Peptides against a protein of PDB entry 3B8E. Designs and how they scored, part 123

Target 1, 230 residues: chain A of PDB entry 3B8E
Amino acid sequence: PFLIFIIANIPLPLGTVTILCIDLGTDMVPAISLAYEQAESDIMKRQPRNPKTDKLVNEQLISMAYGQIGMIQALGGFFTYFVILAENGFLPIHLLGLRVNWDDRWINDVEDSYGQQWTYEQRKIVEFTCHTPFFVTIVVVQWADLVICKTRRNSVFQQGMKNKILIFGLFEETALAAFLSYCPGMGVALRMYPLKPTWWFCAFPYSLLIFVYDEVRKLIIRRRPGGWVE

## One batch from the design tools (peptide; made by RFdiffusion4, then SolubleMPNN)

Design b1_p19_8_s2 (from b1_p19_8, 11 letters changed)
Fold by OpenDDE base, seed 3:
Structure b1_p19_8_s2 (fold): chain B 230 residues (1-230), chain A 19 residues (1-19)
Amino acid sequence: as target 1 above (230 residues)
Amino acid sequence: DEAVEAAKKGVEYILKLIK
């Protein structure tokens, strides 16, 4: 989010503090929970890893974690961001290059896509209104991400949801998201204004998309071992 | 392997956009 903020010169989609809350707060317990996941039913049918040649973190894992899934997460967040700004009169195309004028407190006549003028204070309210939904969108997408990371090859339906620590992690990150979204003072402290409950549902299609995508991928891997999908 | 290569290309593309 911050890189796109710099490159596209758009209003800041997600604050640095909220990013830290994601990285250190919502992601910590879920990530640790994966260490307690039950082995896949076919793990003993696989050849042992050669410690001298095979890396634990290979290019395939990097591709999945940071390439594919990470991009879908970012897209989900930015989708929410653009929807909120569009609802407030700022179409995505109009946001390009707007940052300089947006962040200038002395410019009080920044026009939206419909010619309405916005004061600095009004603009900052809208900007901070985006932070919470963006954050929550990431958390909701992370639900699906965590679930799909339980297995490399088997379907989640085959593996099940028996890992109590993982379930706890899902509740923990959700509770933290709710706390940061609705606790009094978070708007001032974290620049996260209160979230309309409807925005929790904005990310659900993306979570579903990730889930379906991964299940299809795993299905293809099971049917065609050694295929290009791996 | 092809998926990994595609991902690498995607990352490179993103990195180029960031520069």
Scores: peptide ipSAE 0.000, ipTM 0.236, DockQ to the pose 0.081
Fold by OpenDDE base, seed 2:
Structure b1_p19_8_s2 (fold): chain B 230 residues (1-230), chain A 19 residues (1-19)
Amino acid sequence: as target 1 above (230 residues)
Amino acid sequence: DEAVEAAKKGVEYILKLIK
């Protein structure tokens, strides 16, 4: 998000403190929880491959999975960011290159996509209004991401939800999201203004899409081992 | 494998853009 902010010169979608909360509070517990997930029933049935090549492949697969999860989270967050700004009159195309004027406190006549002029204070309120839903969107997407990462090939319905640490991680990240969204003082401390409850559901279609996509992917892998989907 | 590698590169690129 920060690099996109720099490259596209858009208003800051996610604050630095919020990023730290994601990395330390939201991502860490779920990541640890995945380490305690039970092995797939089929993994133990596979003949040991070459330990050197298998370890390398496994590290590559893990790196890819984490990279994909991170991208999906970012896409969900940016989607929410653009929706909020669009609802406030700033269409995505208009945001490109706007950062310089957006962050200038002496410019109080920044126009939105409809010709409405925004003061610096009004712009910052909208910006900070985006931080909380961006974070919450990441958490909601992580629900799906954590569940789908439990297995490589087996359906979530086949593997089940037996990992108590994973379940705890899901509740912990949700509780943290609720705390950061609704606790008094978070707007001042973290530049995260209170979130309307409706924004919790903004990421749900996206999370569902990812879940369905991954289940279909896994189904294809089970039916066609060694296919292009691997 | 190629699709996975392409996806990896895309992901790495996006992650680099996010960072």
Scores: peptide ipSAE 0.000, ipTM 0.239, DockQ to the pose 0.043; fails the geometry check
Fold by OpenDDE base, seed 1:
Structure b1_p19_8_s2 (fold): chain B 230 residues (1-230), chain A 19 residues (1-19)
Amino acid sequence: as target 1 above (230 residues)
Amino acid sequence: DEAVEAAKKGVEYILKLIK
């Protein structure tokens, strides 16, 4: 996301604090929770791997798969970002190259896509208004990510939701998202302004997409063991 | 209230990590 911000010169879609909240707040507890997940039913039935050949392939494939999921996650965040800015008069195409003027406090007449002039303060409010939904979008997408990470091969429907720590992780990240979104002072302290509850649902299609993607991936792995999709 | 409290603890934890 930050690379796209630099390359496209768009207003910052997520703040440093938001990134830290994602990495340290929403990802860590869920990740730890996965350590307590029950082993896949087939793990103990797997044939011994060749540690020299299979490890490298698996690491590459895992890296690619998680990279792809991460890209879908980022797309979800950016979608929410662009929708919010569009609702505030800034169409995606207009945001390209706008950062320089956007971040200049001395320019108080930055025009949106409809010719409305925005002061620096107004622009920053809109920018910071995007941080919360972006974060929430990431959290909602991470629900799917966390659930799908329970297994490498088996469907979530087969593994089930037996891990209480995982459930706690989902609750914790959601509670954190709610707190950051609605707690008074978070806008000032963390530049995460309050979010309309409806924005929580903007990420759901992406969560579903990731879920479906991973289930399809796992289905392919089950049907074609040792394939490049693993 | 429990969710808010949990969230508060989470934020506090993050803030502690940032410091």
Scores: peptide ipSAE 0.000, ipTM 0.287, DockQ to the pose 0.021
Fold by OpenDDE base, seed 4:
Structure b1_p19_8_s2 (fold): chain B 230 residues (1-230), chain A 19 residues (1-19)
Amino acid sequence: as target 1 above (230 residues)
Amino acid sequence: DEAVEAAKKGVEYILKLIK
């Protein structure tokens, strides 16, 4: 999110505090939970890896995690961001290059896509209104990411949801998201204004996309072992 | 289990600091 903020010079879609909440609050427990995941049914049937040549995390896995899935996650977050700003009068095309004027407290007449002028205070309210939904969107997308990361080859339907710690992690990150979204004072303390319940659902298409993408990928891997998608 | 408990405590601590 911050990279796009720099490159596109758009208003900040996600605050630094919110990023820290993602990294430390929503990602930590789920990441730990993966260490306790039950082995895939096929892993134990494989020959032992050569510790001198084989890597646990290969370039394909890195590409999948940070390249492919990460891009889908980012798209989900930015979709939510652009929808919120559009609902407040700022169309995506109008946001390009707007950051300089947006962040200038002395400019109180920044125009939206419809010619409405926004004071600095009003703009910051809208910006902070985006932080919470963006955060929640990431959490919802992370549900799918966490679930798909349980296995490399087996379908989620085959492997199942046996890891109780992982399930707990999903609830924990959701509870944290709810806390940050609705607890009094979060708007002042974290610049995260209250979230409309409807915004929880805006990320679901992207979560589904990640899920479908990974299931297709895994299906290809099962049909073509040793392929580039493994 | 200890790692999970430590993580929980860490999260709880962070949440307390944020309040």
Scores: peptide ipSAE 0.000, ipTM 0.240, DockQ to the pose 0.016

Design b1_p19_8_s3 (from b1_p19_8, 12 letters changed)
Fold by OpenDDE base, seed 2:
Structure b1_p19_8_s3 (fold): chain B 230 residues (1-230), chain A 19 residues (1-19)
Amino acid sequence: as target 1 above (230 residues)
Amino acid sequence: DEALELARKGVEYVLKLLE
């Protein structure tokens, strides 16, 4: 998120403190929980892989956990960010290069995509309004991502939710998200303005899509072992 | 209120350093 902020010169989508809250509060427990996940039922039944030609199943799972989750989280967050700004009159294309004028408190006539002028105060309110739902979106996406990363081939319905630490992590990150979103003073301290309850559902279609996609992927893998989808 | 203001200033300072 921060790299895109710099490269595209868009308004800051997520504050640095919020990023720290994600890394330390929402990512740590889930990441640790994956280490305690039960082995997939079919992993131990497979022939030993040649380490020179085939990646270990563990490496693939690690790649999914640390690489794919991060990418999906970022995509989900930016999706929510762009939706909020678009609802406030700023289309994604218009945001490119806008940061310089956006952050200048002496410019009070920044135009949106429809020609409406925005004062500095109004812009900052919109910016800070994006921080909380961006964070919440990451948490919501993590629900699906963590569930799908439990296995490589088996459906979540087959593997089940036996990892109590993972379950605890899901509730913990949700509780933290609620706390940061609605606790008094968070808007001032963390630049996370209160979130409308409807924004919790903004990421749900995206999370569902990922979940369905992964289940289909796993189904294909089960039917065609060794395919490119694996 | 003072603690919140201090926290806000701290965040703003960090953001400025990153610009």
Scores: peptide ipSAE 0.000, ipTM 0.252, DockQ to the pose 0.025
Fold by OpenDDE base, seed 1:
Structure b1_p19_8_s3 (fold): chain B 230 residues (1-230), chain A 19 residues (1-19)
Amino acid sequence: as target 1 above (230 residues)
Amino acid sequence: DEALELARKGVEYVLKLLE
C-alpha cells in the first residue's frame, strides 16, 4: 500500500497505526495459531524431497504464491479505499498526484471530482475514514489467508478447522477490528473513524477470491505433484 | 476521556517515532 501511495501520489490509504494493528494484532496471533495446527494428513505420504533441487524451487513457488495472495489482499484494501473516496466525491483518477495538495494544511480549497472544495480537516477526516475500512478489509481477507495456510496440499474441507487456537485467532482479529471500528474515541486516538457495518462486506469478494485461488492451486498440486504451482 | 487522551498521546508518540 505504501508503495502505491508513493508512486501514485495518492492520499495515504492505510495509516501507520493500522499497519501496526495488522502486524501486531491481526497477524501475530494467527501466526502463532498456525504453529499449533495439526500436521497435514498427507505430509507423511510425501515422497522424500531432493534437497538439492526441490527445496529452492519450492521456496520460490511458496514465496510467489504468498506474494500473489498478498497482492490480492492489497487489491481488496485499495478497492475499499477507492470506493470510500469515490463516495465522498474523489474519483480514483482524481486522486492521482493529489497527495501534495491533500497533505498541505494551508490549502483549504482542494477540489473533488465534482468541484466541491475540501478543507484540510475535511480531507483528513475522509482519509482517516478510509483507514478503518482498509484495516477491516485486510482482516476479512486474512480470514481466508489464515485458513488456507493451514495446509499445503489438502483442501480446507479435508483438513478442517479443529485448531481452537486458530479459531481464537480469527475471533481475536475480528474482535479487534470491531473494537477499533466502533469503540468511541478510536477516531481521535488511532485515526480510525467508525465504520458502517456494510463496509465489512466489501472485502468478502476478495476473501472468496483468495480462498478459491488457493483451493484451485491446491487442487492442481494434488493432481500434478511436483508441478510449478507447488 | 483521560484514558482516551492518554491513548492518543501514546499513539502520537509512536507515530512520531515511526516518522
Scores: peptide ipSAE 0.000, ipTM 0.276, DockQ to the pose 0.021
Fold by OpenDDE base, seed 4:
Structure b1_p19_8_s3 (fold): chain B 230 residues (1-230), chain A 19 residues (1-19)
Amino acid sequence: as target 1 above (230 residues)
Amino acid sequence: DEALELARKGVEYVLKLLE
């Protein structure tokens, strides 16, 4: 998200606070879950696998899979961002290069895609309105990511332990999202304005996309064992 | 089961958006 902000010079889609909440709040539990899963997998797979080649392949595959999932997550967030801005009169094409004027407090006549002029204060309200839905979108997409992690492993025992961590992770990130979205004062304190309940559902297509992607990936792995997708 | 349920909800949501 931040890279696209820099490259495309668009208004900031995700605030620093929301980024921090994602990194510390939502990504921590999945990372811990993965660490436990890898540890358990390493314990169970110690005997039959060549530890050097299989670890390297697994690490590369995991890294690539998470990289791809992360890209889909980012796309989901940006989708929500662009939808909100479009609903407020700023079409995606118009946002390109707009950051400089957007962030200039002395420019109070920034035009939207329809010629409406926006004051600095109004623009910042719209920007901050995007932060919460973007964050929530990431959380909802992360639900799919967590579910994907659950379905990767064939071990019933490992699935059981992962289920507890998964459930806890889902609860934590959902509770955090709800807190940040609906707690009074968050708009002032964290620049996260209240979220319309409908925005919780904006990410579902991307969650589905992640799910489909993972199932397709798994299907390819099953059909082509030892392939580059594995 | 949870993944399937999530997928189902996602599909239902997309279908509702298309209506």
Scores: peptide ipSAE 0.000, ipTM 0.197, DockQ to the pose 0.036
Fold by OpenDDE base, seed 3:
Structure b1_p19_8_s3 (fold): chain B 230 residues (1-230), chain A 19 residues (1-19)
Amino acid sequence: as target 1 above (230 residues)
Amino acid sequence: DEALELARKGVEYVLKLLE
């Protein structure tokens, strides 16, 4: 989010402190929980890897984890960002190059896409209003990401949700998101204004998309071992 | 293999831009 903020010169979609909360707060416990996941039912039926040639983390795994899923996650966040700004009169095209004027305290007549003038204070309220929904969107998408990461080949329905630590991680992540979104003072401390409850649902289509995508991918892997989808 | 690697790098680049 920060790089696109600089490159596209758009209003800041996600604050630095919020990013740290994601990296250190919402992601750590879920990631650790995966270490306690039960082995896939077919793992012992697979031939052992060659330790000299087969890497633990292959290019396909990196592409899946950090490429495809990460891209969908980022798109979900930006979608929420653009929706909020559009609802406040700023269409996506109008945001390009707007950062310089947006962040200037002395410019109090920045026009939105409909010619409405916005003061600096009003603009910052809208900006900080975007931070919380963006963050929550990431968390909601991370639910699906964590669940799909339980297995490499088996369906989640085959593996089940038996890992209590993983379940705890999901609750911890959600509780932290709720705390950061609704606790008094977060607007000042983290530049995260309170979130309307309806925005929690904005990310659900993306979570579902990730889940369906991964289940289909795993299904293809099971039906066609050694395919390009692995 | 090269095409997949290039695609991976491209996706990673895009993701970094979105961070």
Scores: peptide ipSAE 0.000, ipTM 0.221, DockQ to the pose 0.039; fails the geometry check

Design b1_p19_8_s4 (from b1_p19_8, 11 letters changed)
Fold by OpenDDE base, seed 4:
Structure b1_p19_8_s4 (fold): chain B 230 residues (1-230), chain A 19 residues (1-19)
Amino acid sequence: as target 1 above (230 residues)
Amino acid sequence: DEALELAKKGVEYVLSLIK
């Protein structure tokens, strides 16, 4: 998200607090899950498989999977961001390069896509309105990641432990999202305005997309072991 | 690596659609 902010020079889609919440809350749990998965895999891989090649393949597969999932998650977040801004009069194309004027407090006549002028304060309200939904979108998309992990053809026992860690992580993320979204004072303290309940659902198509993507990927891997997806 | 590149291209493509 931050990279796109820099590259596209759009208004900041995520605040620093939300970024920290993503990094510490949403990314840490998958990392822990992977660490446990590797530990369990290492315990079970006492079969005479070439441990170097199999470990490398798994690490690459996992890295690719998480990289791809992370990209889809980012896309989901940005989708939500663009939808919110579009609903407030800023079409995606108009946001490109707008950051400089957007962040300038001395410019109080930034025009939206429809010619409406926005004061700095109004723009910042809209920007901060995007932070919470973006975060929530990521959380909802991560729910799909949990479901994907459950459907992996790993041993049922490995799936069980991974699922517990993931479930706990998703619960924590969801609780954090709810706290940040609905706790009084968060709008002032964290610049995260209250989230409309409808925004929880805007991520669902992307969750479904992730699910479909992973199932297709798994299907390809199953049909072509050692193929391009590895 | 190819999948990562494909994913990057996908992201770039999506970004291009937004532009």
Scores: peptide ipSAE 0.000, ipTM 0.226, DockQ to the pose 0.062
Fold by OpenDDE base, seed 5:
Structure b1_p19_8_s4 (fold): chain B 230 residues (1-230), chain A 19 residues (1-19)
Amino acid sequence: as target 1 above (230 residues)
Amino acid sequence: DEALELAKKGVEYVLSLIK
């Protein structure tokens, strides 16, 4: 997200507080929960692998898969960001290069895509309105990411949801997202304005995409052990 | 809370250098 902010020179899509809440708040408990996941049912059926060659290949493939999932997560957040700004009169093309004027407190006549002028305060309200749904989008996508990380080869439907600590992690990150989104004063204190409940659903297609992507990947791995997808 | 505030200030500082 930050790289796109620099390259495209767009208004800041994700605030500092939201970044910290993602990195320290929502990811820590879920990550720890994975240590308590049950072993895969087929772990003992794996053929012996060459420890020198197969480790490097597997680590590279896993790294690429997680990188791709991270890109889908970022894409989901940016999609929500662009939709909100478009609904407020700022089309995606118009946002390119707009950051300099957007962040200038002395410019109170920044025009949107329809010629409407926006004061600095109005622009910041819209920006902060984007921070919350971006955060919520990441949380919703993280549901799928956490669930798919339960196993390396088995389908989630085969492994089941027996890890109560993982379930607790899902509720914890969701509760944090709800608190930051709807608690009075968060707009002033954390630059996170209240979110309409409908925005929670904007992330669902991306969450589903990640889930389907990983299930297909795992299916291919099960059918072709030692292939390039593992 | 103090650690979070320190982290926030650090990130804000880094962001200010990039702007």
Scores: peptide ipSAE 0.000, ipTM 0.275, DockQ to the pose 0.026
Fold by OpenDDE base, seed 2:
Structure b1_p19_8_s4 (fold): chain B 230 residues (1-230), chain A 19 residues (1-19)
Amino acid sequence: as target 1 above (230 residues)
Amino acid sequence: DEALELAKKGVEYVLSLIK
């Protein structure tokens, strides 16, 4: 997210404290929970091809999977960010290169895509309004990501939801999201303004899409072992 | 306030490099 912020020179979509909350509060427990997930029924049946190379390959595959999950989360967050700014008059194309003027407190006539002038205070309110839903979107996307990462090949419906630690992680991250979104003082302390309940559902179509995509992917893997979709 | 914001952006930049 921050790379896009720097490269595209857009208004800051996610605050530093929010990143810390994601890394320490939202991502840590789910990541630990995945370590306690039950192995697929077929994993233990696979003989190691080469113990030295297979370990390295597995580590690379895990690293790629975590990288992909992070990218998916970022995409979901940015989607929500652009939707909110568009609803406030700032179309995505107009945001490109706007950061310099956006962050200048002496410029009180920054125009949106419709010619409306925004004061510095108004712009910062909109910016901080984006922080909370960006975070919440990540949490909502993580619901799907955690579920799909339980298995490599088996459907979620086949593997089931037996890991109590994973279930706890899902509730914990949701509770944290609710706390950060609605607790008094979060706007001052974390620059996360209260979230309208409707924004909780903004990421749901995206999460569903990821879920469906992964189920289809796994179905293909089961039908064609060793395919390019692995 | 600007200095604080700049500092935050700096920290965010560093964090972005770690990720």
Scores: peptide ipSAE 0.000, ipTM 0.227, DockQ to the pose 0.033
Fold by OpenDDE base, seed 3:
Structure b1_p19_8_s4 (fold): chain B 230 residues (1-230), chain A 19 residues (1-19)
Amino acid sequence: as target 1 above (230 residues)
Amino acid sequence: DEALELAKKGVEYVLSLIK
């Protein structure tokens, strides 16, 4: 989010402190929980790993974690960001290059896509209104991400949800998201203004998309081992 | 394997845009 903020010169979609809350708060327990996941039913059918040639963290894992899924997460967040700004009169195209004027407190006549003028204070309110929904969107998408990471090949329906630590992780990140979204003072401390409950649902299609995508991918892998999908 | 290569190229492309 911060890189796109710099490159596209758009209003800041997500604060740095909020990013740290994601990386250190919402992601830590879920990530650790994966270490306690039950082995896949077919794990003993695989050839033993050669410790001299095979890496535990291979390019496939990197591709899934930081490439495909990471990009979908980012898209989900930015979708929410653009929707909120559009609802407030700023269409996505209009936001490009607007940052300099947006962040200038002495400019109080920044026009939206419909010619309405916005004061600095009004602009900052709408900017900070985006932070919380963006954050929550990431958390909701992470639900699906965590669930799909339970297995490499087997469907989640085959593996089940027996890992209590993983379940705890899901509740923990959700509770943290709720705390940061609704606790008094978060608007001032973290620049995260209160979230309308409807925005919790904005990310659900993306979570579903990730889930379906991964299940289809795993299905293809099971049916065609060694295919291009791997 | 092809998907992995495509993903790698995608990452490299994104990184190139950031530099």
Scores: peptide ipSAE 0.000, ipTM 0.234, DockQ to the pose 0.080

